# Peptides against a protein of PDB entry 5VVV: the designs that were tried, part 144

Target 1, 276 residues: chain A of PDB entry 5VVV
Amino acid sequence: FLCGVVEGFYGRPWVMEQRKELFRRLQKWELNTYLYAPKDDYKHRMFWREMYSVEEAEQLMTLISAAREYEIEFIYAISPGLDITFSNPKEVSTLKRKLDQVSQFGCRSFALLFDDIDHNMCAADKEVFSSFAHAQVSITNEIYQYLGEPETFLFCPTEYCGTFCYPNVSQSPYLRTVGEKLLPGIEVLWTGPKVVSKEIPVESIEEVSKIIKRAPVIWDNIHANDYDQKRLFLGPYKGRSTELIPRLKGVLTNPNCEFEANYVAIHTLATWYKSN
Target 2, 276 residues: chain A of PDB entry 5VVV as posed
Amino acid sequence: FLCGVVEGFYGRPWVMEQRKELFRRLQKWELNTYLYAPKDDYKHRMFWREMYSVEEAEQLMTLISAAREYEIEFIYAISPGLDITFSNPKEVSTLKRKLDQVSQFGCRSFALLFDNIDHNMCAADKEVFSSFAHAQVSITNEIYQYLGEPETFLFCPTEYCGTFCYPNVSQSPYLRTVGEKLLPGIEVLWTGPKVVSKEIPVESIEEVSKIIKRAPVIWDNIHANDYDQKRLFLGPYKGRSTELIPRLKGVLTNPNCEFEANYVAIHTLATWYKSN

## One batch from the design tools (peptide; made by RFdiffusion4, then SolubleMPNN)

Design b2_p21_6_s4 (from b2_p21_6, 14 letters changed)
Fold by OpenDDE base, seed 4:
Structure b2_p21_6_s4 (fold): chain B 276 residues (1-276), chain A 21 residues (1-21)
Amino acid sequence: as target 1 above (276 residues)
Amino acid sequence: MEKKYQEAKEKAKKLARESAE
């Protein structure tokens, strides 16, 4: 069971010292996972093709080593979906080289994120792939196999919540293709019925699990505030029955942008997880 | 690329805000 934090917000990324302090807190609270997905890291999303500099490499190596010291699984995410051409072998090879560089930093767990992109393909991809889901699954499977089938590999779908599913969760052709064609060792990220889900009913997890043919990992936006910088979410982790735990592969909270605001959010997630 | 990123970011934030209301 993956339980911890995703740094998955828009806004100023956490500094390396905040991330190291997070790992210490995660270990102390018996949480086990950190997903590196800062959307305003230019080499994560906007310039995903760009290799890390020597200085950036040293920082990431130090961060990954610190995660290992605290027995925290470090998952590196990349979001190529804004401008990747899936059918172009040069794009696939560029993605491979970027993940090879991160593998050299000592990273062993990875994520491909297709969140917050348009549900369309370019003309070249339409000639090769039957649908957008087929294109995403093809590259995800190829990258997963290329990396030697790492123990933890995550996929974030473009339809990552109930309200984004067309026509609905159980009938989505996109999620059906993901469930049928995504290799079984790849985990699927999900935010619940909504982008920010106040409640995540057990029945909603059973519905999505059936179509994706696996238990999801919850990307939990309950404490996310990047969409409203005037709000801080200081309340406890709530609106999730402990009956979800045996039906999930994990829960990763995407909390407030302000690192110092997240004590209650993360501590109460840990209490929830240990209550089962 | 930056313009496309900013447009996607603002759309995503809008959808997140509307879901939280």
Scores: peptide ipSAE 0.714, ipTM 0.965, DockQ to the pose 0.933
Fold by OpenDDE base, seed 1:
Structure b2_p21_6_s4 (fold): chain B 276 residues (1-276), chain A 21 residues (1-21)
Amino acid sequence: as target 1 above (276 residues)
Amino acid sequence: MEKKYQEAKEKAKKLARESAE
């Protein structure tokens, strides 16, 4: 069971010392996972093709080593979906080289994120792939196999919540293709019925699990504030029955952008997880 | 890319805000 934090917000990324402090807190609270997905890191999303500099490499190596010291699984995410051409072998090779660099930093766990992108393919991809889901699954499976089938590999679908599914979760052709064609060792991220789900009913997890043919990992936006920087979400982790735990592969909370505001959010997630 | 990124970011934030209401 993956339980911890995703740094998955829009806004100023946390500094390396905040991330190391997070790892100490995660270990102390018996949480085990950190997903690196800061959307405003240029080399994560906007400039995903760009290799890390020597200085950036040293920082990431130090961060990954610190995660290992605190027994925290460090998952590196990349979001190529804004402008990747899935049918172009050069684009696939560029993605492989970027993940090879991160693997050399000592990273062993990875994520491909296709969140917050349009449901369209370019003309070249339409000639090769039957749908956008087929294109995403093809590259994800190829990267997963290329990396030697790592123990933890995550996929974030473009339809990552109930309200994004057409016509609905159980009938989505996109999620059906993901469930049928995504390799079984790849985990699927999900935010619940909505982008920010006040509640995640058990029945909603059973519905999505059936179509994706696996238990999801929850990307939980309950404490996310990047959409309204005038608000801080200081309340406890709530609206999730402990009956979800045996039906999930994990829970990763995407909390407030302000690192110092997240004590209650993360501590109460840990209490929820240990209450089973 | 910057324009496309900003448009996607603002759309995502809007959808997140509307879901939280």
Scores: peptide ipSAE 0.719, ipTM 0.966, DockQ to the pose 0.919
Fold by OpenDDE base, seed 5:
Structure b2_p21_6_s4 (fold): chain B 276 residues (1-276), chain A 21 residues (1-21)
Amino acid sequence: as target 1 above (276 residues)
Amino acid sequence: MEKKYQEAKEKAKKLARESAE
């Protein structure tokens, strides 16, 4: 069971010292996972093709080593979906080289994120792939196999919540393709019925699990504030029955952008997780 | 790329706000 934090917000990424302090807190609270997915990190999303510099490499190596020191699984995410051409072998090769570099930093767990992109393929991809889901699954499976089928590999679908599913969760052709064609060792990220789910009913997890043919990992936006930086979500982790735990592969909270605001959010997630 | 990124970011933030209300 993956339990911890995703740094998955828009806005100023956390500094390396905040991330190290996070790992210390995660270990202390018996949480086990950190997903590196800061959307405003240029080499994560906007400039996903660009290799890390020597200085950036040293920082990431130090961060990954710190995660290991605190027994936290460091998952490196990349979000190529804004401008990747899935049918172009040069794009696939570029993605492979980027993940090879991160593998050299000592990273062993990875995520491909296709969140917050338009549900459209370019003309070249339409000639090769029957749907957007087929294109995403193809590259995800290829990358997963290329990396030697790592123990933890995550996929974030474009339809990552109930409200994004067309026509709905149980009938989504996109999620059906993901469920049928995504390799079984790849985990699927999900935010619940909504982008920010006040509640995640058990029945909603059973519904999505059926179509994706696996238990999801919750990307939990309950404490996310990147959409409204005038608000801080200082309340406890709530609106999730402990009956979800046996029906999930994990829960990763995407909390407030302000690192100092997240004590209650993360601590109460840990209490929730240990209450089962 | 910057323009496309900003447009996607603002759309995502809007959808997140609307979901949280």
Scores: peptide ipSAE 0.709, ipTM 0.964, DockQ to the pose 0.931
Fold by OpenDDE base, seed 3:
Structure b2_p21_6_s4 (fold): chain B 276 residues (1-276), chain A 21 residues (1-21)
Amino acid sequence: as target 1 above (276 residues)
Amino acid sequence: MEKKYQEAKEKAKKLARESAE
């Protein structure tokens, strides 16, 4: 069971010292996972093709080593979906080289994120792939196999919540393709019925699990505040029954952008997880 | 790329805000 934090917000990324302090807190609270997915990190999303500099490499190696020291699984995410051409072997090769570099930093766990992108394929991709889901699954499976089938590999669908599913969760052709064609060792990220889910009913997890043919990992935006600068959510982790735990592969909270505001968010997630 | 990134960011933040209401 993956339980911890995703740094998955828009806004100023956390500094390396904050991330190390996070790992210490996660270990202390018997949480086990950190997903590196800062959307405003240029080499994560906008410039995903760009290799890390020597200085950036040293920072990432140090961060990954610190995660290991605190027994925290460091998952490196990349979000190529804004401008990747899925049918272009050069794009696939570029993605492979980027993940090879991160593997050399001692990273063992990876994520491909296709959140917050348009559903449109370019003309070249339409000639090769029958749908957007087929294109995403193809590259995800290829990368997963290329990396030697790492123990933890995550996929974030473009339809990552109930409100994004067309016509709905159980009838989505996109999620059906993901469930049928995504390799079984790849985990699927989900935010619940909504982007920010006040509640995640058990029935909603049973519904999505059926179509994706696996238990999801919750990307939980309950404490996210990047969308509203006036919001600071200091409330407990709530609206999630502990009956979800046996039905999930994990829960990763995407908390407030303000690192110091997240004590209650992360601590109450840990309490929830231990209450099973 | 910057324009497309900013448009996607603002759309995502809007959808997140609307979901939280």
Scores: peptide ipSAE 0.696, ipTM 0.963, DockQ to the pose 0.940

Design b2_p21_7_s1 (from b2_p21_7, 8 letters changed)
Fold by OpenDDE base, seed 3:
Structure b2_p21_7_s1 (fold): chain B 276 residues (1-276), chain A 21 residues (1-21)
Amino acid sequence: as target 1 above (276 residues)
Amino acid sequence: SDNEIAEAFLKERLQEELAKL
């Protein structure tokens, strides 16, 4: 069971010292996972093709080593979906080289994210793939296999919540393709019925699990505040029955952008997790 | 609702990102 934090917000990424402090807190609270997915970290999303510099490499190596020190699984995410051409072997090779570099930093867990992107494929991709889901699954499976089928590999679908599913969760051709064709060792991220789900009913998890043919990992935006700069979400982790725990592969909270604001959010997630 | 604000924000951010490419 993956339980911890995803740094998955828009806005200023956390600094390395904050991330190290996070790892210390996660260990103390018996949580086990950090997903690196800061939207405004350029080489994660906007410039996903660009290799890390020597200086950036040193920082990431140090960060990954710190995660290991605190027994936190460091998952490196990349979000190529803004402008990748799925059918172009050079693009696939570029993605492989980027993840190879991160592997050299000591990273062993990875994620491919296709959240918050345009749904349209280019003409070249339409010639090769029958749908957007087929294109995403193809590259995801290939990368997963290329990396030697790491123990933890995550996929974030473009339809990552109930409201983004067309026509709905149970009838989504996109999610059906993901469920049928995504390799079984790859986990699927899900935010619940909504992007920001005040509640995640058990029935909603059963529904999505059926179509994706696996228990999801919750990317939980309950404490996310990047969408409203005037607010901090300081309340407890709630609206999730502990009955979800045996039906999930994990929960990663995407909390407030302000690192210092997240004590209650993360601590109460830990309490929830340990109360199963 | 918070979700409606979030969805609107995500759409805006995506448009900003696409404009920079």
Scores: peptide ipSAE 0.767, ipTM 0.973, DockQ to the pose 0.868
Fold by OpenDDE base, seed 4:
Structure b2_p21_7_s1 (fold): chain B 276 residues (1-276), chain A 21 residues (1-21)
Amino acid sequence: as target 1 above (276 residues)
Amino acid sequence: SDNEIAEAFLKERLQEELAKL
């Protein structure tokens, strides 16, 4: 069970010292996972093709080493979906090289994220892939296999919540393709019925699990505030029955942008997790 | 709702990102 934090918000990424402090807190609270997915880290998303500089590499290596020190699984995410051409072997090779670099930093867990991107494929991809889901699954499977089938590999679908599913969760051709064709060792991220799900009913998890043919990892935006930085979400982790725990592969909270605001969010997640 | 605000924000951010590519 993956339980911890995803740094998955828009806005100023956390600094390395904050991330290290996070790892310390996660360990203390018996959480086990950090997903590196800061939207405004340029080499994560906007400039996903760009290799890390020597200086950036040193920072990431240090960060990954710190995660290991605190027994936190560091999952490196990349979000190539803004402009990748899935059918272009050069793009695939570029992605491979980027992940190779991160592997050299000591990272062993990875995620490919296709959240918050346009649903339209380019003309070249339309000639090769039957759907957007097919394109995403193809590259994801290839990368997963290329990396030697790491123990933890995550996929974030473009339809990552109920509201984004067309026509709905259970009938989504996109999610059906994901479920059927995504290799079984790859986990699927999900935010619940909504992007910001005040509640995640058990039934909703059963529904999505059926179509994706696996228990999802919750990317939980309950405490996310990137969409309204005038607000801080300081309340407890709530609206999630502990009955979800055996039905999930994990929960990663995407909390407030303000690192210091997240004590309650993360601590109460830990309490929730341990209450099973 | 918070979700509606979030969805609107995400759409806006995506448009901004796409415009920068």
Scores: peptide ipSAE 0.769, ipTM 0.973, DockQ to the pose 0.853
Fold by OpenDDE base, seed 1:
Structure b2_p21_7_s1 (fold): chain B 276 residues (1-276), chain A 21 residues (1-21)
Amino acid sequence: as target 1 above (276 residues)
Amino acid sequence: SDNEIAEAFLKERLQEELAKL
């Protein structure tokens, strides 16, 4: 069971010292996972093709080593979906080289994120793939196999919540393709019925699990505040029954952008996880 | 920003509580 934090918000990323402090707190609270997915890291999303510099590499190596020291699984995410051509072997090779670099930093766990992108494929991809889901699954499976089938590999679908599913969760051709074609060892991220789910009913998890043919990992936006710079979400982790735990592969909270605002959010997630 | 001010306050309070442990 993956339990911890995803740094997945828009806005100023956490500094390396905050991330190290996070690892100390996660270990102390018996949480086990950190997903690196800051939207405003240029080399994560907008410039995903760009290799890390020597200085950036040293920082990431230090961060990954710190995660290991605190027994936190460091998952490196990349979001190539803004402008990748899925059918272009050069693009696939570029993605492979980027993940090879991160592997050299000591990273062993990875994520491919296709959230917050247009569902339209380019003309070249439309000639090769029958749907956007087929394109995403193809590259994800290829990368997963290329990396030697790492123990933890995550996929974030474009339809990552109930409100984004067409026509709905149980009938989505996109999620059906993901469930049928995504390799079984790849985990699927999900935010619940909404992007920001006030509640995540058990029945909603059973519904999505059926179509994706696996238990999801919750990307939980309950404490996310990147959409409202005038708000801090300081309340407890709530609206999730402990009956979800045996039905999930994990929960990763995407909390407030302001690092120190997250004490209650993360601590109460840990309490929730231990209550099973 | 208001959030940055709030974060600074929360950090101070957290440090005070941690110092009591």
Scores: peptide ipSAE 0.066, ipTM 0.693, DockQ to the pose 0.022
Fold by OpenDDE base, seed 5:
Structure b2_p21_7_s1 (fold): chain B 276 residues (1-276), chain A 21 residues (1-21)
Amino acid sequence: as target 1 above (276 residues)
Amino acid sequence: SDNEIAEAFLKERLQEELAKL
């Protein structure tokens, strides 16, 4: 069961010292996972093709080593979906080289994120793939296999919540394709019925699990504030029955952008997790 | 609702990102 934090917000990413402090806190609270997915880290999303410099490499190696020191699984995410051409083998090779570099930093867990992108394929991709889901699954499976089928590999669908499913969760051709064709060793991220789900009913997890043919990992935006940074979400982790735990592969909270605001959010997630 | 604000924000951010590419 993956339980911890995803740094998945828009806005100023956390600094390395904050991330190291996070790992210490996660260990102390008996959580086990950190997903690196800061939207405004350029080489994660906007410039995903760009290799890390020597200086950036040193920082990431140090960060990954720190995660290992605190027995936190470090998952490196990349979000190529803004402008990748799925059918172009050069794009696929570029993605492979980027993940090879991160593997050399000591990273062993990875994620491909296709959240918050335009779901229209370019003309070249339309000639090759039957749908956007087919294109995403193809590259995800290829990358997963290329990396030697790592123990933890995550996929974030473009339809990552109930409100983004067309026509709905149980009838989504996109999620059906993901469920049928995404390799079984790849985990699927999900935010619940909504992007910001105040409640995640058990029935909603059963519904999505059926179509994707696996238990999801919750990307939980309950404490996210990137969408309204004049607000801080300081309340407890709530609106999730502990009955969800046996029906999930994990829960990763995407909390407030302000690192110092997240004590209650993360601590109460830990209490929730340990209460099962 | 918070979700409605979030969805609007995500749409805006996507447009900003696409304009920079």
Scores: peptide ipSAE 0.768, ipTM 0.973, DockQ to the pose 0.857

Design b2_p21_7_s2 (from b2_p21_7, 10 letters changed)
Fold by OpenDDE base, seed 3:
Structure b2_p21_7_s2 (fold): chain B 276 residues (1-276), chain A 21 residues (1-21)
Amino acid sequence: as target 1 above (276 residues)
Amino acid sequence: SDNEIAIEFLKKRLEEEKAAL
C-alpha cells in the first residue's frame, strides 16, 4: 500500500530542504511514499525532453538518497503529454533517455502522467493509434518494459476522475482501453468522483476498479490549494472511509502549496491509514 | 503562452468544482 505525498500542484515547487524535511515527517508518521510531480518544474512537464544539468543531477541524486535514508519510496513522475508525438520513435527514445538519466540518480520507481492535457491526437498519431488511450497505453507499456518492469510504476489517465470520464466512469471507452491494454503491473492514479473530491465513496472505487481492472492509487486533492490562493484547508483528512484501504493500491495526498501548512493534512492521513 | 491558457482553464475547472462543494 502506497501512502504519502504527491508534490503535484501548480505553483512554486518545494525546495530540496523542504522535501528532505517531508521525508523525515513521512518516516516519523510511518508513511512510505513521495511522488515527485511538480507541474511548474520545467523538466518535469513543459521541457520534459531536456536532460538534467550536472547541478540539477546532483540535487536530484541527493534528494533520492535522502528519500532512501528515510525509507521513503521516491517515485519520479514525468508529464510528456503536452506536446509528445506518440507515434514518433525519436520522442519515445527521448523519453527513455530522460528516464535512464533519472535511473542513474538511483531512482527505481516511476510515473507517466497524462493529466491536464487535450484529448486530441496529431495527424501522425491518428494514423498509428485507434484512440488517445491506445497511444498512451502503448508508450506507457513500452517505457515500463524498457525500465525492466520496476516494482512501482504509475500511470495517470487523462480521465483521472469521475467528472472527466465520457460518458461516465463505467462506460468510458478511454478507461476501458486503459483497463484492457495497460500492463497489469502498472498502477493507475485516480482523484475520485471529482478533481477535488469532498468524498470518495466505496462504490465509486468499486466502479473505477472494475473498468481499469485494478485497484487505483488515489491522488487526493482534498488539501490542494493551487487553484484558489485564498484557500488554506487545514482540516483533517476526511470523507474517505477506512473501508477504502483494502480496495486501493495507495493514497497520495496532493497538499497545500505552502509546505508548512501541511502538518494536519499529512498527519491525519497517517492516522487514517493506521486505523485499519 | 498556450501553457498559461491551459493552466488558467484548469484553475477555472478546479474553481468550478470547488463552487459545487
Scores: peptide ipSAE 0.100, ipTM 0.766, DockQ to the pose 0.061; fails the geometry check
Fold by OpenDDE base, seed 4:
Structure b2_p21_7_s2 (fold): chain B 276 residues (1-276), chain A 21 residues (1-21)
Amino acid sequence: as target 1 above (276 residues)
Amino acid sequence: SDNEIAIEFLKKRLEEEKAAL
């Protein structure tokens, strides 16, 4: 069971020292996972093709080493979906090289994120893939296999919540393709019925699990404030029955952008997790 | 709702990023 934090918000990423402090807190609270997915980290998303510099590499190596020191699984995410051409072998090779570099930093767990992108494929991809889901699954499977089938590999669908599913969760051709064609060792991220789910009913998890053919990892936006940084979400982790725990592969909270605002959010997630 | 605000924000951000590419 993956339980911890995803740094998945828009806005200023956390600094390396904040991330290290996070690992210490996670360990103290017996949480086990950090997903590196900061939307405004340039080489994560907008410039996903760009290799890390020597200086950036040293920082990431240090960060990954710190995660290991605190017994936190460091999952490196990349979000190539803004402008990747899935059918282009050069793009696939570029993605492979980027993840190879991160593997050299000592990272062993990875995620491919296709959240917050357009559903439209370019003309070249339309000639090769039957749908956007087929394109995403193809590259995800290829990368997963290329990396030697790491123990933890995550996929974030473009339809990552109930409100983004067309026509709905249970009938989504996109999620059906994901469920049927995504290799079984790859986990699927999900935010619940909504982007920001006030509640995540058990029935909603059963519904999505059926179509994706696996228990999801919750990307939980309950404390996310990137959409309104004038607000801090300081309340407890709530609206999730502990009955979800045996029905999930994990829960990763995407909390407030303000690092120090997240004590209650993360601590109460830990309490919730331990209450099972 | 907070969810509607989030969706609007994210969509706007996506368009802003596409325009910057």
Scores: peptide ipSAE 0.104, ipTM 0.713, DockQ to the pose 0.823
Fold by OpenDDE base, seed 1:
Structure b2_p21_7_s2 (fold): chain B 276 residues (1-276), chain A 21 residues (1-21)
Amino acid sequence: as target 1 above (276 residues)
Amino acid sequence: SDNEIAIEFLKKRLEEEKAAL
């Protein structure tokens, strides 16, 4: 069971010292996972093709080593979906080289994120793939196999919540393709019925699990505040029954952008997890 | 709702990111 934090917000990323402090807190609270997915990290999303510099590499190596020291699984995410051509072997090779670099930093766990992108493929991809889901699954499976089938590999679908599913969760051709064609060892991220889910009913997890043919990992936006800079979410982790735990592969909270605001959010997630 | 605000923000951000490419 993956339990911890995803740094998945828009806005100023956390500094390396904040991330190290997070690892100390995660260990202390018996949480086990950190997902690196900061939207405004240029080499994560907008410039995903760009290799890390020597200085950036040293920082990431130090961060990954710190995660290991605190027994936290460091998952490196990349979001190539803004402008990748899925059918272009050069693009696939560029993605492979980027993940090879991160592997050299000591990273062993990875994520491919296709959240917050247009559902339209380019003309070249439309000639090769029958749907956007087929294109995403193809590259994800290829990368997963190329990396030697790592123990933890995550996929974030474009339809990552109930409100983004067409026509709905149980009838989505996109999620059906993901469930049928995505390799069984790849985990699927999900935010619940909504982008920001006030509640995540058990029945809603059973519904999505059926179509994706696996238990999801919750990307939990309950404490996310990147969409409203005037608000801080300081309340406890709530609206999730502990009956979800045996029906999930994990829960990763995407909390407030302000690192110091997240004590209650993360601590109460840990309490929730241990209460099962 | 918070979810509606989030969706609007994310859509706007996506447009801004696409325009920057």
Scores: peptide ipSAE 0.068, ipTM 0.702, DockQ to the pose 0.808
Fold by OpenDDE base, seed 2:
Structure b2_p21_7_s2 (fold): chain B 276 residues (1-276), chain A 21 residues (1-21)
Amino acid sequence: as target 1 above (276 residues)
Amino acid sequence: SDNEIAIEFLKKRLEEEKAAL
């Protein structure tokens, strides 16, 4: 069971010292996972093709080593979906080289994220792939196999919550393709009924699990405030029955952008997890 | 709702980022 934090918000990423402090807190609270997915990290999303500099490499190696010291699984995410051409072998090779570099930093767990992108493929991809889901699954499977089938590999769908599913969760051709064609060793991220889900009913997890043919990892935006930084979500982790725990592969909270605001959010997630 | 605000923000951000590429 993956339980911890995803740094998955828009806005200023956390600094390395905040991330190290996070690992210390996660260990103390018996949480086990950090997903590196900051939307405004230059080389994570907008410029995903660019290799890390020597200085950036040293920082990431230090961060990954710190996660290991605190027994936290460090998952490196990349979000190539803004401008990748899925059918172009050069794009696939560029993605492979980027993940090889991160693997050299000592990273062993990875994620491919296709959240918050346009559903339209370019003309070249439309000639090769029958749908956007087929293109995403193809590259995800290829990368997963290329990396030697790492123990933890995550996929974030473009339809990552109920409100983004067309026509709905149970009838989505996109999620059906993901469920049928994504390799079984790849985990699927899910956010619940909404982008910000006040509640995640058990029935909603059963519904999505059926179509994706696996238990999801929750990307939980309950404490996310990147959409309105004038607000801080200081309340406890709530609106999730503990009956979800045996039906999930994990829960990763995407919390407030303000690092110090997240004490209650993360601590109460840990309490929730240990209450089962 | 908070969800509606989030969706509007994310959509706006996506368009801003596409324009910057």
Scores: peptide ipSAE 0.083, ipTM 0.690, DockQ to the pose 0.825

